# Peptides against a protein of PDB entry 5HOI, part 324

Target 1, 351 residues: chain A of PDB entry 5HOI
Amino acid sequence: FRYMPFSPAGTPFGFTDRRYLTMNEVGYVSTVKNSEQYSITVSFFDVGRFREYHFEDLFGYDLCFLNEKGTLFGQSKTGQIQYRPHDSIHSNWTKIIPLQAGERITSVAATPVRVIVGTSLGYFRSFNQFGVPFAVEKTSPIVALTAQNYRVFSVHYSQFHGLSYSLSELGTSSKRYYKRECPLPMSLPNINSDMKKDANLDYYNFNPMGIKSLFFSSYGDPCIFGSDNTLLLLSKWRSPEESKWLPILDSNMEIWKMSGGKETTDIHVWPLALAYDTLNCILVKGKHIWPEFPLPLPSEMEIRMPVFVKSKLLEENKAILNKKNEIGADTEAEEGEEDKEIQIPVSMAAE

## One batch from the design tools (peptide; made by RFdiffusion4, then SolubleMPNN)

Design b1_p29_4_s4 (from b1_p29_4, 10 letters changed)
Fold by OpenDDE base, seed 4:
Structure b1_p29_4_s4 (fold): chain B 351 residues (1-351), chain A 29 residues (1-29)
Amino acid sequence: as target 1 above (351 residues)
Amino acid sequence: ISIEELREIMKKRKGKYPASKKKLEEELK
């Protein structure tokens, strides 16, 4: 095992000179090898909202995170990071993250208000959107990061304990944990079964954890999509005792059902985002489980969310909106824990 | 099955549940 740079829905080069550094619901970032340099292109799905841009990369960025305001780049070995706002009015900034001998940046995340850097030694570094540092925390080795607003979903790896996750909020003064290094019930890639296909070995060498992507849903729930092609959603994360991972989609099973029970072993889901009850994804057909060039148009796969999760998320969002309307526009509403013990009916676990 | 056929099936399914997003957006307003 080796720590590899992770970016959400990033693809390997394979036998090509180009790959996707990252992709999500906003767009996709590609890099092309040009001898000793790289050319990076930031492309958007909403071409009317954002202008595609490109630049020459002399550093060989291997980490990327795209949001609605900008793109964060990182170089895993040198510790260089660059933030590029999509709006040319805002200045780009560059920093060097200090790395110890053999330490690598393993993941980066950026929101409109936070920048997060995670390392192979478990250094968690937080910054504002302008690159002003807040804190450095030592955690278990970080293998993946995503963030939404002030919230961070981190995946950790231990040789002894396997995968764990944290869910935290990065306020102005302190870091709050909703979950701290809790067990992550995600299956790791099985080298013996999965490596029978050469293309799977290339992907495993690129991403040993098999995490295709992780993101927050449109409702702010942590989501992870592993090598088993199952979408896991963390439900009830505000209620520590009730919090659980829900397998909300088996994408292989869903494709099989949609095909009418035909063999679909050559069809792959590449996850982008979860918007409400719909997985935004790229459908891939072929030997490689990842999209090639040109990028196919995104597809929307409906997920049968447990009705309970949808109703609770609606109630929570209404409660947040009502609190924001009662507290005038400028106050960060402390999400008071309403301990409403909503019992999930047992019957929905069996479909 | 082709990717195009799958995409059409997905579009037809989404078209049956359009009420969820719009109703959700209306209930969040």
Scores: peptide ipSAE 0.453, ipTM 0.723, DockQ to the pose 0.238
Fold by OpenDDE base, seed 1:
Structure b1_p29_4_s4 (fold): chain B 351 residues (1-351), chain A 29 residues (1-29)
Amino acid sequence: as target 1 above (351 residues)
Amino acid sequence: ISIEELREIMKKRKGKYPASKKKLEEELK
């Protein structure tokens, strides 16, 4: 096993000189190898909001995270990171992360307010959007990161315990854990069954954890999409005892159902984001499970969210909106969050 | 099946459940 640099929905080079460093609902970042240099392009799906830009990469960035305000780049071996705002108002900044012998940056994440760096030795490094460090924490080895606002979803790997996850909030003064190195019920890629196709071996060598992407939903729930093509959503994460992973979409089964039961083994879902009850994704047809160039237009796949998850998310969002409206008025009302136990009917897990 | 046909099926499905999303978006406003 080798720790490889992970970026959300990143693709391998394969037999080409180009790959996607990352992609999500905002856009996609591509890199092209030109002799000893790389040309990076940051492209957007909303062409009216942001202009596509490119630059020459002399460092060979192999880590990337794209958000609505900027792009974070990282070099896994050298420890160099660069943040590039999409606007010209804010300056680019570069920093070197100190790495021990054999340590690699395995993942990076950026929000408009935080930059996070995770390493193969389990160093979790947090910064503000200007590259000012907050803290260094030692965790289990980090294999993937994503972040939304102040929240961080981290995936950890142990040779003895497999995959775990953490969900944390990076406040101004402290880190709060909602979940800390809890078991992640995601299957690892099966080398013996899945590696019969050379294209699967290339992807495994690029991403041995098989995590195609991870993101926060529009409701702020952690999502992960593994090698089994199942979208997992962490439900009830505010209630530590009630929190569970929900398999909200089997993408292979859903494609099969949509085809009317036709052969769909050459059709692959490449996840971008979850917006409400729709998975934003790239549909890929061919030998490779990842999108090639040019990037196909995104597709929206409707997810039948359990009605009970939807109602709870509505109540929680109403409570958050009400609290935001009340924080405009000075009243410290400690209203106790009554944990209404929403029982998901067992029948919805069988359809 | 083609990718184009799948995309059209997805668009048609999204068009059938707009009431739940729109109602959710209206209840979140």
Scores: peptide ipSAE 0.452, ipTM 0.725, DockQ to the pose 0.249
Fold by OpenDDE base, seed 3:
Formats: C-alpha cells, structure tokens, sequence
Structure b1_p29_4_s4 (fold): chain B 351 residues (1-351), chain A 29 residues (1-29)
C-alpha cells in the first residue's frame, strides 16, 4: 500500500498535462505542467466576489485546500506548504514541515483560523492562519483531512483496523475530541471488480482510498463521498452514543431515477459540497469519473434528508446561533413560537 | 440522457423544493 496525497475532489492528470488540485463550493484550483514547472490557477464560482489568480509553482504542489479566505498548498514529499490569501492585504507564507524518512504529507486543510497537516505516519500538525504552530499529535496514519472553522474531520487508515475517523475542535489551548479514531463504515475500492477499465486503475493509483471528497455540510456535519458514490453524513456527533453515519444519497441511484430508468453508466457525480439539502456537484459524462477541462458548471442535486435529521439540524443551528447571540447581545428574549411536534409518520419504519 | 437534460431536471426539482437555503436562512434568522 502507498499513501497518496489527498485533496478534496482532486483529479488525476490522466493523459493530460493538467488536473484539478481541489474543488469545492468556493471554486477550483487547477495545475498545468509546463516542462519542469507548474502553473497554478485559483478560480472561483462566484466571479463577482473573487478574482481568479495564478502563479508559477516551482515546487510541484500535489496537495491543496481552498476556503473563502485563501488557498493552502502542500508538497507531499518535501513537506513544503504555502498559504495564499485571496486578498492582497495578507501576505503569503511558506513553511517546511519536517518529515521523517518515507513520511509523506497525505492531506492538508485550512480554515480562516487554522491550518492542519496530516501525514502518512499519523503526525497531526496544527497551526494558526499565519503558520504559527500549536501542537504536534501522533495519531493513526492520516489519509484525508477537512476543516471548518475550528473543527477538523480526519480520516485514518490502519492495515489492521481499516478506516477510522476523528472529529476534533482545535481551540486556543487544547484539542477537543468529539470522536477519536472511531470506525468509519466506508467501503474501500475493490481492485478486482472495478479496475477492468484503465481509467479506474488510473484513479485508484491516484486515490487508493477512493475518497472522492471530504467536507463539512453547511450545518457543520462531517460528510464523506466514497468510491461507491454514496454520500455519508455523520449525524448527532455531539452525542457520542447517538452518533451515526447516514447514507443520505446514493448518487448513482438518484441519476438513474432522474433519467427515468435509462442507462446512466457513463454519468458520474463529482461531489463539491453539501449545502443544506442539496449536493453541489459536477455532473461528468464519459470514461473518466472525474471532470475534465473546461470544468462544467456545478449542479445541485436534491437530497431527501430524513425530515427528522433536517429538523434536528435546524434546532442545533438555532441553538448555536442563540448561543452566539447570547454571548454578543444583551437583547430581549421574545418568548414566541411553540414546539410543533412533527409527528413522524409510522410508514417510514416499515420500508 | 444528456448532462444538460439532467441539469434541467435538477433545476426543476430544486424549484419545487423551496430553496432550502432561503427557508433555512429564514428559519435561522
């Protein structure tokens, strides 16, 4: 087994000189190989909010994470990382992560307040947005990272235990775990069945874990999209005993339904983000399961979230907003609207 | 089916579900 650099929704080069380093709801980062150099372009879906920018990459960055404030780049072998704010107000910074012999950076994540580096030996390194280190923790080998605000969703791999996940919060003084190396019920790519097509083998060699993307939902729930094209959402993660993975979308089945039961074997969903009850994604048609150039416009696939999950997520978000407002504004508690008990129809338990 | 036909189906579905974002942004206000 070889640890490969993971970035959310990153694509392989394939037979081309270009690939996407990462993409999400904010935009997409592409790299083009120009002889011995790379040209990186950071593009945005909201062209009115952000200006596209490019730079020459002398290091061959193979890791990337895009957020609303900047882009983090990493080189898996050398340990070099670079953070580039989208604005011209804040300076770029570069750092070298010390790596042991054979160690690789496997994933990087960045929020407006944190930078996280995960390695093949399970070193979890945390920094502030300016590259000041907080801590180094030894975990199981990290294969994927994503982060939102102070929260980090990490995927780990052990040869003995398979995939696990952690959900942590990186405060100022300490790391809090909501989940710590708990089993992740995601299937690994099956080499024997799926690798009959050269394109699938190329993708497997690029991403052996088959994790197409990893993100937080708009509600702050960890989401993972595996090789089975199922979107998993971690529900009730604040309650360790009640926490469960929900298969909220089978994207292949949903495309099949939308087509009216036509053959859709050449149509693929490439996940970007989960915004409320919609999967933001790229629809891909062809031999490759990943988007090529130029990038198609994103599509929104509706997710029938269980009504009970949607209501609880709303209540939890209201409670978070109310707590934020209580910390900020002494303004009057209007007592108003009653707890409408949403009667769960009995019929959903039997199918 | 074409990607464009699928996108149009998705847009039509999204239009029937109140933009969960707007409703949620209204429910979160």
Amino acid sequence: as target 1 above (351 residues)
Amino acid sequence: ISIEELREIMKKRKGKYPASKKKLEEELK
Scores: peptide ipSAE 0.453, ipTM 0.722, DockQ to the pose 0.213
Fold by OpenDDE base, seed 2:
Structure b1_p29_4_s4 (fold): chain B 351 residues (1-351), chain A 29 residues (1-29)
Amino acid sequence: as target 1 above (351 residues)
Amino acid sequence: ISIEELREIMKKRKGKYPASKKKLEEELK
């Protein structure tokens, strides 16, 4: 087994000179090989909100995380990271993460307030958005990271224990765990069954864990999309004893149902984000399970969430809204780093 | 099936689910 750099919904080069470093609901980051150099382009789905930009990459960035404020790049071998704000107001910054011999950065994540670096030795490094370090923690080997606001969803791998996950909050003074290295009930890619197609072997070599993406839902729930094309959502994570992974979508089964039971073996779902009960994804048709160039427009796949999941998500959102309305009425008291709201888009508040 | 046909099926499904959300919100009252 070899630790590979992971980025959410990143694609391999395959037989091409280009790949996606990452993609999500905000946009997509592509890199093109130009001899010994790379040209990186940061593109957005909302072309009116952000201007596409590009730059020459002399380092060969193989890690990327895109958020609404900027793009984090990383080089897995050298430990170099770069944060590039989308606006020209804030400066780019670069840092070298100290790596031990054979250590790799395996994943990076960035929010508007935090930068996280995970390594193959299980070093979890946290920074603010300006690259000021907070802490270094030793965990099990990190294979994937995502973050939303102050929350971090990390996936860990041990040869002895398989996959585990953590859910943590990175306050100013301390790290809180909601979940700490708990078993992750996700199947690993099966080399014997899935490797019948050369394209699957290429993808496995790029991503041995088969984690196509991980993200937080619009409700702040950790989501993971594995090689089995099942979307798992961590429900009730605030209640340690009640927390469970829900298989909220079998994407292959859903595509099959939508086709009216036709053969859909050449149709693949590439996950971007979960917004409410809608999976934003790229539909891919062909031999490769990942999107090629140019990137197709995202598709919205509605998920039949179990009634109990929708109800709880609605209750949690109402409770968050009500708490803000109560806090907004009383005095200028020090807003402690409590559960800062998931802004429900105005369109869902009006129905 | 084409991707375009699937996208059109997805759009037609999304148009049916606002009613299930309202019904769920009514059952939770």
Scores: peptide ipSAE 0.458, ipTM 0.714, DockQ to the pose 0.279

Design b1_p29_5_s1 (from b1_p29_5, 15 letters changed)
Fold by OpenDDE base, seed 2:
Structure b1_p29_5_s1 (fold): chain B 351 residues (1-351), chain A 29 residues (1-29)
Amino acid sequence: as target 1 above (351 residues)
Amino acid sequence: SRVELEAALRIAKLLNNEEEIKKLEELLK
């Protein structure tokens, strides 16, 4: 297994000279290859709140985290990090994270009050927004990070135990765990089934864990969106024994509904954030499961538990069948083909 | 806002969070 740099909703270069380093509800960060250098642009969805800015990147930043106050950049191999406030009041700062031989920064996160760096060896490094270090902790290898205020959601990988997660709060004096390296019930990408499409291989090479994004909801609940296109939300995380992952949206099912029950292989959901009861996302049309350039406008998708969606669809289908049977249409032959077209996505058939 | 409270209520119902449902229904009265 090769640890790859992860950023929330980041896209690969593919065959292009440009990619998104990260995107969320605030905006999107793009990088363009210009020979030996990169040009980075930080763009915002609310153009009235923030001004788009760009800079030349001589380091080749491959890690990024965007928040409402600034952008954190990282270089996975060199250990360089840079924080750039969106305002001109606060200065940019740069630091070198000391890395061991073969160690990589795998993920970075930033809030208005904290900066977090995670590594392939499981070093968890915390800083304030000015880059003053708090602590270094040794955990299982970190593959993804997100943060909101003082709270950090981390995903870990072990060859023996698979995926785990931690939920912690970085106070002024100490780190508190709500969850510590608990099993994460997320499916990994299936190399044998998904790799039949070249576009899936390119994405797998970029992101072997298949984590498209992770974020906190507007209510402060950890969310993760995997390769199965299901949004998982961690409920009751304040009560360790009651905490559970809820599948709050099957995006494949929602696309199927939006298409009128047609198999749509060319529409993909790219997650940005969970705002109240809606997934903020990019609807991607094309061969690639990730957005290309220019970025489409964000869409909102209402959250619906797959179980509830499945039951409602089964009731609607039964109601349609019963109505067809009440309308004494003697065409016994067409009933058998229409029942076959309602392919319930395989994700829902496993229940 | 009222819209935010209504959205929170829909989530609380989806999550079967009875305490939060009651609290939000009281705030929407």
Scores: peptide ipSAE 0.000, ipTM 0.312, DockQ to the pose 0.029
Fold by OpenDDE base, seed 4:
Structure b1_p29_5_s1 (fold): chain B 351 residues (1-351), chain A 29 residues (1-29)
Amino acid sequence: as target 1 above (351 residues)
Amino acid sequence: SRVELEAALRIAKLLNNEEEIKKLEELLK
């Protein structure tokens, strides 16, 4: 196994001189190989709100994270990171992350308030948006990161324990864990079955974990999209005992439905973001499971809980409601409005 | 359909639902 640099929805070069470093609901970052350098372009879906920009990359950035305020770049081997605000009012900054021999930056994330760097040795480094360091924590090896506001979703890998995840909040004074290195029920790519196509081998070499993307939903729930093309959402993450991964979309099944029940091997879902009940994605048509150039327009795919999981969730919700009704204790604990766990709408479980 | 059963099997595996896994694996034989 080799730790590879991960960026959300990043694509391999394949046989081309071009790839996407990252993409999400905000836009997409591309890099083009030149003889001795790279040209990076930061493009946006909302061209009215943002202006595309480009720069020459002498470092060969292989990590990227895009948000509404700026773009974080990283070089996995050298430890260099650069933050570039989209607005010219704020200055770019560069920092070198100290790496041990053989250590790699495996993932980077940035919000308007935090910058996070994860490494193959499990160093979790946090900064503010200006590159001022907060802390360094030692965790299990980090393979993927995403962040929203102060929250960080991290994926960890152990050769002995497989995939785990953490959900944390990076306050001003302290890090809070909602989840700490809990088992992640995501299937790893099956080398024997899935690697029959050369294109899958190229992607596996780029991303051995098969994590196409991870993000926070519009409701602030951690989402992950693996090699099985299932969108997993972490529900009830505020309640340690109740938290569960929900398979809210099987994109292979949705493609099958969209095709009118035909086997479609040339259409692939490439995840961008989850907005409410809709997966923002690129529908990729072709040999590769990832988008090529030019980038197709984003598509929307309605999330639907599978009926058999839905019935079980309805039974669990009824059991919880019945327990709340049996505990006729009038403790209207004013749990403040901000901590109201946005339950996956019962409507998604009722239709 | 076979595709729906395979999808259900993937989900049952993700949910560690051993009973549903067994049932779906039997239906896919």
Scores: peptide ipSAE 0.000, ipTM 0.292, DockQ to the pose 0.025
Fold by OpenDDE base, seed 1:
Formats: sequence, structure tokens, C-alpha cells
Structure b1_p29_5_s1 (fold): chain B 351 residues (1-351), chain A 29 residues (1-29)
Amino acid sequence: as target 1 above (351 residues)
Amino acid sequence: SRVELEAALRIAKLLNNEEEIKKLEELLK
């Protein structure tokens, strides 16, 4: 296992010279290799609110976090970070994070009021929006970060304990934990089953945790979207004893329903954000599970608790078909009917 | 919902399912 730089909804280069460093509801950040340099573009979905901008990156930023006020960049190996406000009123700032030998910045997050840096050794570094440091805390190794206002959702990894998460609030004087290194019930990518496709191996090498994105909902609930394409939401996090992860969307099931029950192996959901009761996402067509260029327009999917597993629906439909065939057993069994469209139960279409 | 119909329309367009595109576009009118 290697700690890789994580950014929310970041994509690998693959066989191309370009990738998305990050994307969310605000916009998307792309980088293009140009010899020994990179050209970074910060693009926005609301073109009326923000102007697209670009700059030359001499450092090879591999970490990014976009918010409504600015973009944070990081270089995982050198420890360099840069904050670029979208508005010209505030100056850009650059800082070097001191790293130990072999330490990497694994994730960065930025809000209008906080900058957070997490490392492979579990150093959690907090700053204000101007790069003034607050504290350094030693935690379990950090693999992913997101933040909203003063709140930070961190994912940790231990070779012995697997995935854990923390939820904290970075006040002016102190860090408060709502959750501290609690077990995260997310499945890791299955190397043996899923890696038979080269494209899945490329993605695994880029993101070995399979965390496609990590964000807060519009209501301020921590959300995670893993390799299983299930959106998990942390409910009741203010009540430590009542807090639980809810599987609020099976995106594979939703694609299957929306396709009329057809097996779609070439359509993928790429998560951006959760706004109210809708997942903002990119619908990706192709061999790669991640968006290519140009970026498709965002789509919305209603959140639904996965009540039905596709396998159960398939088994029930097969059992109904077999019962119909047993009752009709006096007429010639034409072998050819295996490819019949799976009727989606009308009850699932009426919600 | 309208949001679901719009998402289904995008999927139908990705699948080049002309019949489902037409049906969903009629439902969105």
C-alpha cells in the first residue's frame, strides 16, 4: 500500500496529458502537462458568478481543493501549498509544509476561514485562510480531508485497523471532536475481482482507497462515495451514541433503473456534491469510471435508500419467469428467451 | 420527480435510446 495524494473527485491522467485535480458543485480544476510544466485551469459551473482563470504551475501540484472563495493547491512530495482566492481583492499566498523523510501530504482542504493539511504520518495542520498556522496535531495517517466552514471530515487509514474517520470543528481557540477516529464502514476496492479491467487498475493505482469523493452535504452532514458507488451519509453526528452511516444512494441501482433495467457497464456516476436531497454528479460514459475531457454537464440524482438489491430483483424476476414457464409447460420450450427485458416493478417507477 | 426525469433523459441520451429520449422529453414538457 502507498499513500497517494487525494483530492475530492480528482481523476488520473491515464494515457493522457490532462486530468482533473478536483471537482465539486462550484466547479472543476484541470491540469495539463506541458513538458516539465503544468498549466492549471480553474473553471466554474456558474460562469456568471466567477471568471475562469489559468496559470502556469512549475511545482506540479497534485492536490487541490476548490471552494466558493478560492482554490487550495498542494504538492504531496515537496510540501508546497498555494491558496488562490477567486477574487483579486485577496492576494495569493504560498507556504511550505515541513515534511519528514518519506512523509507526503495526502490531502488538503480549504474553506473561506480554514486551510487544513493532512499527511501520511498523520500530521493534521490547521491554518486560517491567510495561511497563519493554528495547530499541529498527530493523528492516525490521513488519507482524505474535506471541510465546510469550521468543520473538518477526515479519513484515516491504518494497516491494522483499516479505515476510520474523524469529525471536528476548528474554532479560534481549540479543536472540538464530534467523532474521533471511529470505524468507517466503507468497503475497500477488491483488487482480485474488480482489477481484471486495466482501467480499474489505473484508477486503483491513483486512488487505492477507492474514495471517489468526500464532502459535506448542504445540511452539513459528512458524505463519502466509495468504490462500491454507494453514497454514505453520517446521520446524527451531533449525538455520538445515535450517529450512524446511512447508505442514501446506490448509484449503480439508480443507473440500472434509469436505463430501463438494462445492464449498463459503460455508464458511471462521478460524485460532485449532495445538495438537499439530490446528488450532483457527472454521468460518465466509457471504459473509464471517471470523467474525461470535455467535462459533461452535471446531472442530479435523487437520494434513495437502496431497499432493493439488483441481485434480489433479478432472482425474483427469474422466479416469476420460472413459475410462468412451469404453468405453461404444455407448449414448445423455445430456448431463446433469456434476453427478455427485466420489468422494473411499477412500484419502483412511481416513487 | 423532474430531477429524476432529467437524469433519466441524460442516461437515455448517453445510451442513444431514441424511444426513451422521446418519451422522457414528452414527460418534461
Scores: peptide ipSAE 0.018, ipTM 0.460, DockQ to the pose 0.758
Fold by OpenDDE base, seed 3:
Structure b1_p29_5_s1 (fold): chain B 351 residues (1-351), chain A 29 residues (1-29)
Amino acid sequence: as target 1 above (351 residues)
Amino acid sequence: SRVELEAALRIAKLLNNEEEIKKLEELLK
């Protein structure tokens, strides 16, 4: 097994000189190979809010994370990272992450308040937005990271245990775990079945975990989109014993339905973000499962929870509401900021 | 929902499914 650099919704070069380093709801970062250097462009979907910018990359950045305040770049082999604020008022900063022999940066994440670096040896490095280090923790090998505000969703890989995940909060003084290296019920790409298509092999070589993207929803729930094209959402993560992964969208099935039941082997969902009950995505047409150039306009796809999961969530939500109504009768309202777990609005699709 | 119909319309356009395009465009009116 080889650890590869992961960035959310990043695409391979394939046979081209260009790829997307990352993309999400904010925008997309592209890199073009020009002889010995790269030209990076940071583009935005909201062209009224942000100005596209480009720069010459002498390091060959292969890791990227885009947020509303800036872009984090990383070089998996050298350990170089660069943060570039979108606003020119704030200075860019560059640093080198110390790597052991054979160690790679496997993922990077950045929020307006935190920078996170994960490695193939399981070093989890945290920084503030100015690149000031907080801590170094040893975890299981990190294969993917995303972050929102102070929260970090990390995916880990073990040869013995497969995929696991952690959900943590990076305070100023301490790291809190909501989940720590818990089993992730995501299937790995099946080398034997999926590798019949050259495009699948190329993608597997780029991303052997098959994680197309991971992000936090608009509600702050960890989301992951695997090789099976199923969107998983972590529900009830505040209650460690009640936490569960919900298959909130089978994108292959949704494409199939939306096509009128036609075989849609050339249409692919490329995930960007989950906003409320809508998957923001790129609809890709072609041989490759990833978007090419130019990038198509984003599409929105309503999430459709499987009926059994939907019914169970409705029952659980009713049971929680009933329990809250029963408990709310006797105990004085301690005005604690009840971090109200925003229940996924189960849109009753009336059949 | 409208979002769902718009997504379906985009897919139908990608698939050149003229019948489904018409149907979805009528539903979005």
Scores: peptide ipSAE 0.017, ipTM 0.462, DockQ to the pose 0.549; fails the geometry check

